# Ledger of designs, part 55: peptides against a protein of PDB entry 3H8D

Target 1, 122 residues: chain A of PDB entry 3H8D
Amino acid sequence: DMKRQQRFFRIPFIRPADQYKDPQNKKKGWWYAHFDGPWIARQMELHPDKPPILLVAGKDDMEMCELNLEETGLTRKRGAEILPRQFEEIWERCGGIQYLQSAIESRQARPTYATAMLQNLL

## One batch from the design tools (peptide; made by RFdiffusion4, then SolubleMPNN)

Design b2_p13_5_s1 (from b2_p13_5, 6 letters changed)
Fold by OpenDDE base, seed 1:
Structure b2_p13_5_s1 (fold): chain B 122 residues (1-122), chain C 122 residues (1-122), chain A 13 residues (1-13)
Amino acid sequence: as target 1 above (122 residues)
Amino acid sequence: as target 1 above (122 residues)
Amino acid sequence: SRFEELIAATPLA
């Protein structure tokens, strides 16, 4: 009955190997998430020294955040929430449309807001 | 067929009477808008020297932005778009729930995402 | 979890 809110988050991370290095040698990555209501729909990771990681619900559940939005505490973390376009711009640049489309076609993707939007676009 | 995106914007304004004053004497107000797809659903104005103004589609169309979202250029204005909660927090504080509820009960409100959400809440 | 590991490795401002 209730419409699910689409919410997006971004937090920085430092590689475990860099945690004890000098600040200048701590290369930052970025962790992105799209929540379709309480559950994650898409996840994305930008790394300083390897290709980006794209993950979609259904296909990549084992590698994605298993906590619901409430459990993550992201809504209470100042500066973590981002605008939809801040997520989508990076998602598109990283090949997210193709990745999600392939997951849909292979029947690996769980239906989400993201899958619905893609189907409307195509 | 396509789900309407809920988008929120905030821009500062200076009162006409203050435009020629020294910078220190230019009191800023804030203009807020909620767009349900291409059309405005709610508008809100914070003033430095008078009560806030709340406006809802259907009831207050003549006082609200008449341009569709594309025509406003708000999506192209850096820093204008805000998170839903940044709008809703102020809306609630200013009595927006009661204002919209009264507009619904008097059959003055045009159905929007905002009216639907309120009906789900109550 | 992977999420918890990332959070733990995040420098907070």
Scores: peptide ipSAE 0.068, ipTM 0.588, DockQ to the pose 0.265
Fold by OpenDDE base, seed 2:
Structure b2_p13_5_s1 (fold): chain B 122 residues (1-122), chain C 122 residues (1-122), chain A 13 residues (1-13)
Amino acid sequence: as target 1 above (122 residues)
Amino acid sequence: as target 1 above (122 residues)
Amino acid sequence: SRFEELIAATPLA
């Protein structure tokens, strides 16, 4: 269960509205993912001109990556994998702790490594 | 139990025999550590002119780092922390899988995340 | 997928 590998990834993305613009006019965001084993536990999107988006498994499944880790190809993308703290630092700054906590308390969060860690912290 | 954070570190070291030599004559090795929570699970030393050294908790306690993670200060050393694969790649090349397996089978290995993962693999 | 659609074409360092 908790033997699952925790892996974190970050990739730049282009906003849908910008995808057909000239390269110089494509503002990049950052897509973050926390995979608890093969499945995503948390997702975060940093945008250049709007508030960050936080997503947690169970609550936000429809908005999160539906691919398993292998399907994403992230493990094969050079520079995509990041250290846990590189994810957590941003997660914390964006209010991720409270977001996940609220999801747990409302019984919307699916149990993951992230929920377990949070519940250990509290 | 398996909620413990797995963290990996790598730092250069100077061989004891070289520590008093001129800088140009100090050949550097690399010290690797896998911490399973606060305690070391695996240690590895790459040397410039001799075979690598592999060490696993339980079997090699006397030769391994006796400090807990916090005591090492590794978490505060810039550039020391590495991705799991950066450790595992070298571990594998050095025969770490067999080494740990043998330690398990001889009942010398202390249970760690590493032993659990290996036993999942086999 | 949404994921694939978002990924930037620029290669990572």
Scores: peptide ipSAE 0.065, ipTM 0.588, DockQ to the pose 0.298
Fold by OpenDDE base, seed 3:
Structure b2_p13_5_s1 (fold): chain B 122 residues (1-122), chain C 122 residues (1-122), chain A 13 residues (1-13)
Amino acid sequence: as target 1 above (122 residues)
Amino acid sequence: as target 1 above (122 residues)
Amino acid sequence: SRFEELIAATPLA
């Protein structure tokens, strides 16, 4: 039973509403993902004009990336992969610990590496 | 022997040098691809501050997308797929006909749908 | 797909 590889990614995005605007009118957000093996465990979206969106597996499956890691092509997108701390630092600042903790306590969270680590930390 | 499907795609990109700049300082380019079945036949890059880059299979393999079409995820990226003419019009304006012709004459071009069509046109 | 709708493309190669 090999431990699943933890991989983290970040890509910019343009809001759907801005897709057809001139470049100067496009505000960029940042999309973050934590993959626990082939499947996403946590997702985070930083927007310029609204609060961050935090998503955790089990609770937010319908709003999270539904593709497995290979299907996303993220591993082949240069500059997309980031260090664990580059994800975690933003996650922490956005209240991710509390969000995931609440999901665990409400029994909404699917067990992942993230839930295990949080349970070890708390 | 089924004829391979011709599919065309366009995606914006941020220059590597601009990746860490503020959004207002990021200049966008446009990346175009023509896939002849699973493999890329032509690639084109429009940049804001330098001449277009034209690439053809066989000659420019090292600089072109090395992934097969399915691996790119382009077919699953909403808004990425474009009409043939949306590619060809830009290709023509950028001197693509002459570029591909030269690659054929120098025996650098790998036979593709693009080379066949050009040979029919000329 | 939310992912498909959000991502700004980067160069693939």
Scores: peptide ipSAE 0.071, ipTM 0.355, DockQ to the pose 0.214
Fold by OpenDDE base, seed 5:
Structure b2_p13_5_s1 (fold): chain B 122 residues (1-122), chain C 122 residues (1-122), chain A 13 residues (1-13)
Amino acid sequence: as target 1 above (122 residues)
Amino acid sequence: as target 1 above (122 residues)
Amino acid sequence: SRFEELIAATPLA
């Protein structure tokens, strides 16, 4: 709403198995987050060797970032913040719309900007 | 609100006097826009040789972009869209908070995301 | 923290 800023972030990660390998052998994953105000609304993880992970607030709280936005330090990390579309494009390609829709229908999703936008779309 | 996306854009411009000069003699200005959904909420212009121009919806409609967001083509212009903070930082430095506040107090400002955020801040 | 584990593995400096 008018009081909550929608902010998006992306940071790379190295899978545990590759942490000690030479740089050329370290496959990168990507961690994505959508914050609806201070609290995370959606999280997404792209992995080099397994299916994407999609997470939505309410349903997947235990697997999502538990820190509020300020506590993450993401706003202070250079290059971490991304445009909304940079998140949404990947979200859509990974089936995020269907995932969130299912979470809403099963009453698992916490109301967020993401749920509101989806409900307006459908 | 939950139905309106806040989007920000920045594009360079060349002042009329420099349009026909050699590249090294063309001083760049910067045009900024904040769109609250399809309609512009704030506009800002940085000039190399004069004070910044600040414009807010309601007060400065005649001087602001009259096109809706889709009509501008800004969403399709590579590199034009910027992060909210990239707009807000400049807005703040140029006295945008005071400018918008005065517009609200004089009943000149149209209610937008920008006015709502300011009212929450104060 | 899952987040902390991820950021710990982040190559970004």
Scores: peptide ipSAE 0.063, ipTM 0.603, DockQ to the pose 0.293

Design b2_p13_5_s2 (from b2_p13_5, 5 letters changed)
Fold by OpenDDE base, seed 2:
Structure b2_p13_5_s2 (fold): chain B 122 residues (1-122), chain C 122 residues (1-122), chain A 13 residues (1-13)
Amino acid sequence: as target 1 above (122 residues)
Amino acid sequence: as target 1 above (122 residues)
Amino acid sequence: SRFEELIAAYPLA
Protein backbone atom coordinates (compact mmCIF):
# COMPACT_ATOMS: atom_id res chain seq x y z
CA ASP B 1 0.00 0.00 0.00
CA MET B 2 1.58 3.19 -1.24
CA LYS B 3 -0.53 5.21 1.16
CA ARG B 4 1.70 4.24 4.06
CA GLN B 5 3.67 6.92 5.79
CA GLN B 6 7.29 7.18 4.77
CA ARG B 7 9.22 8.20 7.85
CA PHE B 8 12.92 8.56 8.37
CA PHE B 9 14.98 8.52 11.52
CA ARG B 10 18.55 9.03 12.62
CA ILE B 11 20.13 8.38 15.97
CA PRO B 12 23.70 8.19 17.14
CA PHE B 13 25.15 5.00 18.49
CA ILE B 14 28.21 3.91 20.35
CA ARG B 15 30.10 0.83 19.26
CA PRO B 16 29.70 -2.10 21.59
CA ALA B 17 33.42 -2.13 22.19
CA ASP B 18 33.28 1.49 23.34
CA GLN B 19 30.24 1.22 25.59
CA TYR B 20 32.20 1.21 28.81
CA LYS B 21 35.01 3.53 27.86
CA ASP B 22 35.41 7.10 28.96
CA PRO B 23 33.30 9.57 26.99
CA GLN B 24 36.30 10.83 25.09
CA ASN B 25 37.05 7.33 23.87
CA LYS B 26 33.57 6.65 22.53
CA LYS B 27 33.55 7.14 18.78
CA LYS B 28 30.04 7.88 17.62
CA GLY B 29 28.29 6.29 14.67
CA TRP B 30 24.94 7.05 13.13
CA TRP B 31 22.02 4.72 12.66
CA TYR B 32 19.52 5.57 9.92
CA ALA B 33 16.20 3.99 9.18
CA HIS B 34 13.50 4.36 6.59
CA PHE B 35 10.16 3.02 7.70
CA ASP B 36 7.52 2.25 5.11
CA GLY B 37 4.54 2.28 7.37
CA PRO B 38 5.29 0.30 10.48
CA TRP B 39 8.07 -1.78 8.98
CA ILE B 40 11.61 -0.87 8.09
CA ALA B 41 12.40 -0.66 4.41
CA ARG B 42 16.01 0.51 4.50
CA GLN B 43 18.65 0.78 7.15
CA MET B 44 22.03 2.45 7.06
CA GLU B 45 24.84 2.67 9.55
CA LEU B 46 27.66 5.18 9.43
CA HIS B 47 30.61 4.00 11.43
CA PRO B 48 33.53 6.03 12.65
CA ASP B 49 36.23 3.65 11.45
CA LYS B 50 34.78 1.28 8.86
CA PRO B 51 32.71 1.44 5.68
CA PRO B 52 29.01 2.23 5.86
CA ILE B 53 26.57 -0.60 6.20
CA LEU B 54 23.60 -0.61 3.84
CA LEU B 55 20.65 -2.87 4.42
CA VAL B 56 17.40 -3.43 2.55
CA ALA B 57 14.28 -5.29 3.51
CA GLY B 58 14.02 -8.84 2.25
CA LYS B 59 17.70 -9.27 1.63
CA ASP B 60 19.03 -8.17 4.98
CA ASP B 61 16.19 -8.86 7.38
CA MET B 62 18.42 -10.68 9.83
CA GLU B 63 20.64 -7.65 10.26
CA MET B 64 17.94 -4.99 10.22
CA CYS B 65 15.75 -3.63 12.96
CA GLU B 66 13.28 -6.33 13.89
CA LEU B 67 10.97 -3.98 15.78
CA ASN B 68 8.04 -2.23 14.21
CA LEU B 69 8.16 1.53 14.24
CA GLU B 70 6.09 1.95 17.36
CA GLU B 71 8.15 -0.60 19.24
CA THR B 72 11.36 1.28 18.51
CA GLY B 73 10.26 4.39 20.33
CA LEU B 74 11.81 6.47 17.56
CA THR B 75 8.64 8.51 17.11
CA ARG B 76 8.89 9.52 20.73
CA LYS B 77 12.58 10.37 20.60
CA ARG B 78 12.97 14.10 20.22
CA GLY B 79 14.99 15.01 17.19
CA ALA B 80 15.21 11.48 15.84
CA GLU B 81 12.90 12.02 12.91
CA ILE B 82 14.56 13.54 9.86
CA LEU B 83 13.50 14.75 6.46
CA PRO B 84 13.56 12.30 3.57
CA ARG B 85 16.40 14.14 1.90
CA GLN B 86 18.50 13.92 5.03
CA PHE B 87 18.30 10.17 4.65
CA GLU B 88 18.49 9.98 0.87
CA GLU B 89 21.51 12.21 0.58
CA ILE B 90 23.56 9.87 2.72
CA TRP B 91 21.99 6.79 1.15
CA GLU B 92 23.03 7.97 -2.28
CA ARG B 93 26.53 8.89 -1.19
CA CYS B 94 26.99 5.44 0.26
CA GLY B 95 25.89 3.66 -2.90
CA GLY B 96 22.43 2.81 -1.71
CA ILE B 97 20.82 3.10 -5.12
CA GLN B 98 23.09 0.47 -6.60
CA TYR B 99 22.77 -1.72 -3.54
CA LEU B 100 18.99 -1.71 -3.66
CA GLN B 101 18.97 -2.13 -7.42
CA SER B 102 21.12 -5.22 -7.16
CA ALA B 103 18.86 -6.62 -4.48
CA ILE B 104 15.86 -6.10 -6.71
CA GLU B 105 17.51 -7.66 -9.73
CA SER B 106 18.61 -10.68 -7.74
CA ARG B 107 15.05 -11.01 -6.43
CA GLN B 108 16.20 -10.62 -2.85
CA ALA B 109 14.49 -7.35 -2.03
CA ARG B 110 11.06 -7.31 -0.46
CA PRO B 111 8.76 -4.87 -2.21
CA THR B 112 8.64 -1.57 -0.36
CA TYR B 113 8.09 2.06 -1.12
CA ALA B 114 11.82 2.27 -1.68
CA THR B 115 11.87 -0.46 -4.30
CA ALA B 116 8.90 1.09 -6.05
CA MET B 117 10.50 4.51 -6.15
CA LEU B 118 13.72 3.11 -7.52
CA GLN B 119 11.91 1.22 -10.23
CA ASN B 120 10.06 4.38 -11.17
CA LEU B 121 13.33 6.24 -11.45
CA LEU B 122 15.02 3.66 -13.74
CA ASP C 1 -0.61 8.71 -7.80
CA MET C 2 0.13 7.90 -4.19
CA LYS C 3 3.79 7.56 -5.01
CA ARG C 4 4.20 11.32 -5.10
CA GLN C 5 6.38 12.98 -2.54
CA GLN C 6 4.56 14.56 0.35
CA ARG C 7 6.51 17.63 1.35
CA PHE C 8 5.71 20.29 3.88
CA PHE C 9 6.97 23.83 4.23
CA ARG C 10 6.69 26.76 6.58
CA ILE C 11 7.85 30.32 6.14
CA PRO C 12 7.13 33.52 8.00
CA PHE C 13 5.32 36.40 6.38
CA ILE C 14 4.62 40.01 7.15
CA ARG C 15 1.14 41.43 6.73
CA PRO C 16 0.78 43.73 3.76
CA ALA C 17 -0.22 46.54 6.05
CA ASP C 18 3.00 46.13 7.99
CA GLN C 19 5.36 45.84 5.05
CA TYR C 20 6.65 49.37 5.36
CA LYS C 21 6.55 49.77 9.11
CA ASP C 22 9.50 49.71 11.42
CA PRO C 23 10.69 46.22 12.32
CA GLN C 24 9.18 46.43 15.77
CA ASN C 25 5.81 47.13 14.26
CA LYS C 26 5.80 44.17 11.88
CA LYS C 27 3.77 41.36 13.36
CA LYS C 28 4.84 38.07 11.86
CA GLY C 29 2.55 35.36 10.58
CA TRP C 30 3.32 31.90 9.31
CA TRP C 31 2.55 30.39 5.95
CA TYR C 32 2.30 26.60 5.74
CA ALA C 33 1.99 24.41 2.70
CA HIS C 34 1.56 20.74 1.98
CA PHE C 35 2.62 19.74 -1.50
CA ASP C 36 1.41 16.47 -2.94
CA GLY C 37 3.99 16.07 -5.61
CA PRO C 38 4.42 19.33 -7.47
CA TRP C 39 1.03 20.76 -6.55
CA ILE C 40 -0.24 22.18 -3.31
CA ALA C 41 -2.78 20.08 -1.45
CA ARG C 42 -3.28 22.14 1.69
CA GLN C 43 -2.36 25.61 2.79
CA MET C 44 -2.57 27.23 6.18
CA GLU C 45 -1.86 30.72 7.42
CA LEU C 46 -1.33 31.69 11.03
CA HIS C 47 -1.93 35.36 11.59
CA PRO C 48 -0.91 37.46 14.54
CA ASP C 49 -4.27 39.12 15.07
CA LYS C 50 -6.96 37.13 13.30
CA PRO C 51 -8.13 33.52 13.03
CA PRO C 52 -6.10 31.01 11.05
CA ILE C 53 -6.85 30.54 7.39
CA LEU C 54 -7.28 26.97 6.18
CA LEU C 55 -7.31 26.15 2.49
CA VAL C 56 -7.68 22.91 0.56
CA ALA C 57 -7.14 22.12 -3.09
CA GLY C 58 -10.21 22.18 -5.26
CA LYS C 59 -12.27 24.28 -2.92
CA ASP C 60 -9.87 27.14 -2.36
CA ASP C 61 -7.73 27.16 -5.48
CA MET C 62 -8.18 30.88 -5.99
CA GLU C 63 -6.70 31.67 -2.61
CA MET C 64 -3.96 29.06 -2.59
CA CYS C 65 -0.47 29.09 -3.99
CA GLU C 66 -0.75 28.96 -7.74
CA LEU C 67 2.89 28.03 -8.28
CA ASN C 68 4.11 24.49 -8.54
CA LEU C 69 6.59 23.43 -5.92
CA GLU C 70 9.67 24.09 -8.00
CA GLU C 71 8.43 27.53 -8.95
CA THR C 72 8.02 28.52 -5.31
CA GLY C 73 11.68 28.09 -4.52
CA LEU C 74 10.70 26.55 -1.19
CA THR C 75 12.92 23.55 -1.76
CA ARG C 76 15.84 25.90 -2.07
CA LYS C 77 14.95 27.96 0.99
CA ARG C 78 17.04 26.79 3.91
CA GLY C 79 14.94 25.74 6.84
CA ALA C 80 11.65 26.02 5.01
CA GLU C 81 10.96 22.32 4.77
CA ILE C 82 9.38 20.84 7.87
CA LEU C 83 8.36 17.42 9.07
CA PRO C 84 4.84 16.22 8.37
CA ARG C 85 3.93 16.35 12.04
CA GLN C 86 5.05 19.95 12.28
CA PHE C 87 2.39 20.73 9.73
CA GLU C 88 -0.26 18.29 10.93
CA GLU C 89 -0.10 19.38 14.55
CA ILE C 90 -1.01 22.93 13.63
CA TRP C 91 -3.49 21.77 11.00
CA GLU C 92 -5.32 19.71 13.58
CA ARG C 93 -5.30 22.47 16.17
CA CYS C 94 -6.82 24.83 13.66
CA GLY C 95 -9.65 22.48 12.75
CA GLY C 96 -8.16 21.31 9.49
CA ILE C 97 -9.56 17.81 9.71
CA GLN C 98 -13.11 19.08 9.90
CA TYR C 99 -12.47 21.66 7.23
CA LEU C 100 -11.15 19.12 4.76
CA GLN C 101 -13.84 16.63 5.67
CA SER C 102 -16.53 19.17 4.91
CA ALA C 103 -14.89 19.99 1.61
CA ILE C 104 -14.87 16.31 0.69
CA GLU C 105 -18.47 15.78 1.68
CA SER C 106 -19.59 18.82 -0.29
CA ARG C 107 -17.66 17.51 -3.28
CA GLN C 108 -15.51 20.61 -3.40
CA ALA C 109 -12.16 19.06 -2.57
CA ARG C 110 -9.85 17.89 -5.31
CA PRO C 111 -8.51 14.42 -4.61
CA THR C 112 -5.08 14.62 -3.05
CA TYR C 113 -2.95 12.59 -0.71
CA ALA C 114 -4.56 14.58 2.08
CA THR C 115 -8.08 13.64 1.10
CA ALA C 116 -7.08 10.01 0.74
CA MET C 117 -5.47 9.92 4.15
CA LEU C 118 -8.47 11.51 5.77
CA GLN C 119 -10.80 9.03 4.15
CA ASN C 120 -8.62 6.20 5.37
CA LEU C 121 -8.78 7.57 8.89
CA LEU C 122 -12.59 7.87 8.98
CA SER A 1 19.26 -7.29 19.43
CA ARG A 2 21.66 -5.53 17.13
CA PHE A 3 19.55 -2.41 17.34
CA GLU A 4 19.59 -2.43 21.10
CA GLU A 5 23.30 -3.07 21.20
CA LEU A 6 24.04 -0.11 18.97
CA ILE A 7 21.86 2.36 20.83
CA ALA A 8 22.64 1.17 24.34
CA ALA A 9 24.17 4.50 25.25
CA TYR A 10 21.24 6.41 23.79
CA PRO A 11 18.07 4.71 25.00
CA LEU A 12 14.92 5.52 23.09
CA ALA A 13 12.46 4.51 25.80
Scores: peptide ipSAE 0.061, ipTM 0.572, DockQ to the pose 0.343; fails the geometry check
Fold by OpenDDE base, seed 3:
Order: structure tokens, then C-alpha cells, then sequence
Structure b2_p13_5_s2 (fold): chain B 122 residues (1-122), chain C 122 residues (1-122), chain A 13 residues (1-13)
């Protein structure tokens, strides 16, 4: 069977409202992505002042990055790529396991490496 | 199908002959490992003064780390875990692709994520 | 895109 590369990325973002403020007044969020091969499997956004956003392929396609990995340029952005555990640790803390599980149970999740791993776990 | 986690590690080593020399006189080598799930799939050693050593599961079992990943303690060693590309870049430079390919052709390589990926590549 | 909006201050290219 064909194997796909699992790659994880993290980049900061600035809230639109803070874009033109002084650097010290820009509250940073963090954008996380898990790519299963060329396509995103999970996305996560940590906001400084509101609940995290969790997104999984199939269920949340319209809110997730639509570009394939190569198109994002993330692989060429120094420091953007992170270790799997650096993603998973935050994912778990934010309730990602339950979120993906619910998406699977409702038949909304597109099969990915993430769904397969969860099925192995449970 | 069950999926296994691919994890990569790097640690420095000091040549036995340099063990008791002053810090400035200890030439460092680098030990690399690719674990396909709990078991090692590839091992690589960069030496300061001799050719790299490449090892693949099945062919070189007797020369490779015999401990499963958990037993190694690598996951608990800060800074030891590296990104896949950090391993692959060196692996490729050292001729790892050809080495593993040859092991496959001679029927010496144990099937791993690495062999599967190579089969996808070629 | 949402992605571009989020990274407006940190463009990749």
C-alpha cells in the first residue's frame, strides 16, 4: 500500500484588528496544520482571546486550508515545520481527540491518517 | 490497516579514543535512527574521520539498535527527536537510497515504512 | 482565503 508523509506546521497570525497596531500591541494567534500527504487532515487555531478552533478534513473542508502542501509554501518557510508531538500535544489539550471521534461517528470525517490512528487508539 | 508512527532521532557520540580527552579534543559523531512504530527501520552514523555507516532493518539487525523505541529513552531526551527531513536529507547524501534499494533487491531488507516509501518512489 | 487572511502579517512568499 502507498504510504503518505505526515507533516506538521505552525505559523503565527495576527488578528485583523491588530494588523496596524504597534508590534507590542499585536496579540498573536497560532495556526497549526497536519498534512497527510499533499492534503490537510487537521487544522487548529489557537487564539489569544477566544476558544481554540479545531477542524478536520471532510467535516470542515470549507473552513480549512484549500491549498495542497506544496502550494502553501510551508515547506519552504524556515521554522514552520514542527514535530508530530508538538502538534498532537496541543490537539489533545484542545479536545481534538473527541472532536475527531465525533466527526467519525457522524460520518463527517474524511478518512485520513488521523482517523486511522484514532481508530487504532480506541 | 494499522498505521505506525514514524519518528526520527539524532544524538551525538564521542569516539572511544577521545572519551578522556579535553572537550575541545573530542571529535563528535552523530547517530541517527528512524523508528517505524516501536522498532528501528534505519540507522545511520556520521563519523568525523571515516565514511558514514548506513544500516537497514533485516540486513543489518545485528549492528543496529536492538531496543524498541520506548526502551531507548530517546523520546524523553530533550532535543533528540528530529524532523523526518532532517534525517532524510542526510540519508540521501550518504547514499541511503541506493543502499536500501540494494538491500531490497537482494531480499535482505525487512519490510518497513522505509522500504514501502522507496517502492513508491521508484 | 482563510489561510491568507490569518498569515497576512507573516506572508510565506
Amino acid sequence: as target 1 above (122 residues)
Amino acid sequence: as target 1 above (122 residues)
Amino acid sequence: SRFEELIAAYPLA
Scores: peptide ipSAE 0.059, ipTM 0.586, DockQ to the pose 0.331
Fold by OpenDDE base, seed 5:
Structure b2_p13_5_s2 (fold): chain B 122 residues (1-122), chain C 122 residues (1-122), chain A 13 residues (1-13)
Amino acid sequence: as target 1 above (122 residues)
Amino acid sequence: as target 1 above (122 residues)
Amino acid sequence: SRFEELIAAYPLA
């Protein structure tokens, strides 16, 4: 549904191993999410000490945010929402296009705005 | 073309009558733009002392920004780019939907992402 | 949840 708003968010996180360390010893990761209407379409995690994690709806549901957008409170968290390109730039850099494409080809991806955009691009 | 990025911008402006006044006497207006790829699709101006101005591609070309996105330098101006909803909220509040709809119905509007979205909504 | 685990140090509300 093209009426659905596409909204993107980014929040920092501290890895479990660093949670009890002093601030100077806490390495920040970054959690990214793309919501296609109320539901997450893509998720991405930038970690300080391991490769990025890419997740797409349908394929990675169990590893992605299970809350709808309103339930997350992200829309009410100042500074959490980011521009679409701020998500897409990192997504592309992390190989998100190929990841999503593979998920589509394997019929694991749920149709979303993201899948539609990818199909338009290819 | 669904491959085109939708980008939105907002910058303040000072009306000509206030340009030479002291800062405390300068009333700020706000200039909004929606770029569908490289070219402007919608423009909106919030004035401190008159009704908002709404402009849509095709109909209002002569009154809208004639520069392509890169030429404007908006992408390089910190703080200029805004979230889609930050544009849309004001657009809706100012009657932009009706304005664009009328432009489409009169065959004055150039097809853009905005016209497509409106057609999806109606 | 994974989400809650990641954001534990940065509450959304």
Scores: peptide ipSAE 0.065, ipTM 0.595, DockQ to the pose 0.313
Fold by OpenDDE base, seed 4:
Structure b2_p13_5_s2 (fold): chain B 122 residues (1-122), chain C 122 residues (1-122), chain A 13 residues (1-13)
Amino acid sequence: as target 1 above (122 residues)
Amino acid sequence: as target 1 above (122 residues)
Amino acid sequence: SRFEELIAAYPLA
């Protein structure tokens, strides 16, 4: 059911290699998630020194959040939730449309709000 | 400095494939972490349908927590922190001693409280 | 990933 609430979240991370460095030398990455109701639909990571990572439900389950939204505590984390466009803007710039499309075409994507929207668009 | 505070945490997860199943059909896994001060030293995952995963700092940075302890929010998550033995007992049963030892011998492990303890033991 | 699972469950506080 596509009546599920769509919620988006973002949190920063520091690369492991930089954990001990001075603040100016810790390059920040960003972790993004789109939850379709209680279940994650898309995940995305921006890294300071390597290409973005895109993940879609079904195809990339092993690399994605294994907790439902309630379990993550993201909703209770101040500053974590972002607006849909804040996710989508980055997603699109990173080639997310093509990535999800390909996952659908290869029959690897699990149906989600995101797949439905894309299919509506195409 | 080995005077850093050692703290251990555990959180559950549900395998992605089970996200939509009834509660009785959602097999639970467990994620464990040992923080040596603000930085993770060891990580361990128990899965319901595959072997345990062991990770040690230095060797497995890419697969481990990239956030320092304060950033994780684990300390503020009720029920997340566990006693040292609750981690170590599982770690040992999963072959953690040998895993860390091998990482040290191959010069892949980063020095941590855990490596120091093991070297004290051997 | 293992890292992602952590951050998803416990975002930066």
Scores: peptide ipSAE 0.061, ipTM 0.441, DockQ to the pose 0.157; fails the geometry check

Design b2_p13_5_s3 (from b2_p13_5, 7 letters changed)
Fold by OpenDDE base, seed 2:
Structure b2_p13_5_s3 (fold): chain B 122 residues (1-122), chain C 122 residues (1-122), chain A 13 residues (1-13)
Amino acid sequence: as target 1 above (122 residues)
Amino acid sequence: as target 1 above (122 residues)
Amino acid sequence: SRFEALIEAYPLA
């Protein structure tokens, strides 16, 4: 159903290895999520010292957020919700278009708003 | 097409009567717009000294933004784009749900994402 | 989960 809300979120995280260090020694990462209705469609993780992680529904379910949107509490976290472009800009820079395209072509991607939009673009 | 982008914008305005007054005498209003793809679906105006103005596509075309989204320059105005809830919260407080509902029931409203969402809610 | 680990580092609630 294309009438589902498309909502985007971003939260920072600290690496497990840095959790108990002094604040100045905690390198910040960023966790991004695109929810197509209640379920995650895309996930992205920016890390301070390794390549970005890109994840798409269907292909990467085991590594993606398993909670529905309401269960995450993201909608109740002040400042967590971001504009679509704030997600897409990073997604594009990280090669997300190609990643999702490959997942679609290999028939690994679950249909989402994201897959539909990509197919409309190509 | 429900695959259109739903984008929301807010900009301040100064009343014509205040345009040439000292800054301290310029009461600020707020102009809100919901664009369903390139075309406006809902418009709302908060005024400093009169009731809010609510406008919906189809019924109020003559009073609404006549420019398509790209023509407005809103997408290029830093800080103008807002989250859906930042629009909806004010819309709801101003009686927008009832206003749009009445427009639908009187067959005055043009079908938009907004009308579809309202009909799904009721 | 990965998400839970992130929440532990930056609690959402």
Scores: peptide ipSAE 0.077, ipTM 0.573, DockQ to the pose 0.370; fails the geometry check
Fold by OpenDDE base, seed 1:
Structure b2_p13_5_s3 (fold): chain B 122 residues (1-122), chain C 122 residues (1-122), chain A 13 residues (1-13)
Amino acid sequence: as target 1 above (122 residues)
Amino acid sequence: as target 1 above (122 residues)
Amino acid sequence: SRFEALIEAYPLA
């Protein structure tokens, strides 16, 4: 929907196992989110010691951020918002296109900006 | 067009009058561009000592960047690309909505993502 | 939620 703003965010996290370690020993992960208007369309998590987690709306609702964008406070956190390409570059590297495509083909993906863009690409 | 990427850029400039002054005396202006796919849709210039310049495709083609996005090199300049809201916030403050609306009403504005978004807003 | 867990680890201030 051309009427909905696409906004992307990234925040770091420290894995629970490293919570109480010295700063130099806290390996950082990254949490990425794509919001299609008020609701999340894609989520991605980069971990220091395991494969990335890719999540798409419809298929992975239970594992994704359940808050609307306003509720997250992300728009009010300085430095959290990123450019679309900053998200997409990582998304592609992690196999996001194939992941979303598979979700569309299995009819698990909820229609979002992400699904529409993919369908235009392919 | 949902198929065209909207990309926004900002670069500083020093006015010619300040070109050869000491760094502390070089008052900085800002050049903003909105590209609707490969072609510029809106341009905006903030000056330290005069009113902002607002330009929209169709109406102001002769005064706007004539290069397509790839030709500008903006995509390759680190720090040049900005978030949509970083452009829109300034655009609104400078009276961009009224400016573009007037251009649409006078049939001077070329159809772009910007014109479409405005028509959805109003 | 996963998001809440992340926020707890790195609060959005």
Scores: peptide ipSAE 0.081, ipTM 0.578, DockQ to the pose 0.401
Fold by OpenDDE base, seed 5:
Structure b2_p13_5_s3 (fold): chain B 122 residues (1-122), chain C 122 residues (1-122), chain A 13 residues (1-13)
Amino acid sequence: as target 1 above (122 residues)
Amino acid sequence: as target 1 above (122 residues)
Amino acid sequence: SRFEALIEAYPLA
């Protein structure tokens, strides 16, 4: 059902190597998630010292958040939820369209709102 | 096409009677809008001294914003865009579901994402 | 989980 609610979230993270450093020496990464209803559709990780990580449902299930939206507690974390475009802007910058498209073409992507939107665009 | 992007906005307004008062005496109202793609689907106005105003496309076209989304400049106004739930929460509190339902039943509502979602819920 | 590992420094309330 493409009428499922689309919700997007962003939270910071500190890489393990920086966890015990002083605040000024902790480089922040950013974890992004797109939930299509209760289940994650896309995930993205911006790292301070390596290329972005893009993940799409179906293809990258093992590397993505396995919790449903309610289980994550993200909806209850102030400031975690972001606007769709706040996700999409970064997604596009990171080559997310191509990544998802490739996953669809290889039949690795699970159908989601994201796949539907992409197919609508192309 | 229900795959249109749903975007929500909120901006404050000051009632005409308060426009020349000192800041502490200006009661703020809030203008809400739901855009289904380029066109407005729902509008809501919270007033400091009268009941909320609910408006739905088709029924209330003459009282709603007539500009398409791009023409409004809302997408370019920092802080204007809000999360879907930030709109829906107030919409529900103001009896928006019943208002829209009534508009659908009377065949006054134009089909939008909002009408589709309502029909999905009922 | 990966999720928990990533956000361990910023736990959800």
Scores: peptide ipSAE 0.076, ipTM 0.586, DockQ to the pose 0.356
Fold by OpenDDE base, seed 3:
Structure b2_p13_5_s3 (fold): chain B 122 residues (1-122), chain C 122 residues (1-122), chain A 13 residues (1-13)
Amino acid sequence: as target 1 above (122 residues)
Amino acid sequence: as target 1 above (122 residues)
Amino acid sequence: SRFEALIEAYPLA
């Protein structure tokens, strides 16, 4: 439902292999999430040393956050929330539109705000 | 180093797709971790609807927990800690020995308590 | 990792 609040979050991570290293040798990755109301619609990961990972609800449920938004505590983490465009810009650069489109076409995608918007865009 | 404390943990998860369903329709997965002192040596995931995932330090760093043990908070989560055999039994059933052996042979595995024990077992 | 990112965001204690 379009009435659900769309909220976006980003948190950094440092690879386990770099955790003990000097600060200059800790390559930072980024974990992104789009919540369509309480439930995650899209997830994305930018990694220092591997290709970006794109995940969509329905298709990639077993790889995505299993907690609802309130359970994540993300709304209580200072600086975690980001603007819609801050998610969408990266999503688009990483081929997210094509990825989600393919998930819809294969009937693997669960309907979300993201699928609805994509279907309107096409 | 063999002097480091070996600690094992398990936490359940429910797939995002099942979060809102009735209790009987929430298929539970399991996340496992072996910490060799502060740092993770092995990680394992039992999933309801996909094959088990086995991960070893060095080879799978970018998929494994990047936080040291104290940072995870697992030691403070009631019921999260499990016995060594409770991890090893599942690890072995899922082909973990062969997986770790292959990682050693390919020189992708970081030396850990797990690699040392495996090399002694073979 | 995905899990650690979630753990960091989700206090376990």
Scores: peptide ipSAE 0.083, ipTM 0.520, DockQ to the pose 0.126; fails the geometry check

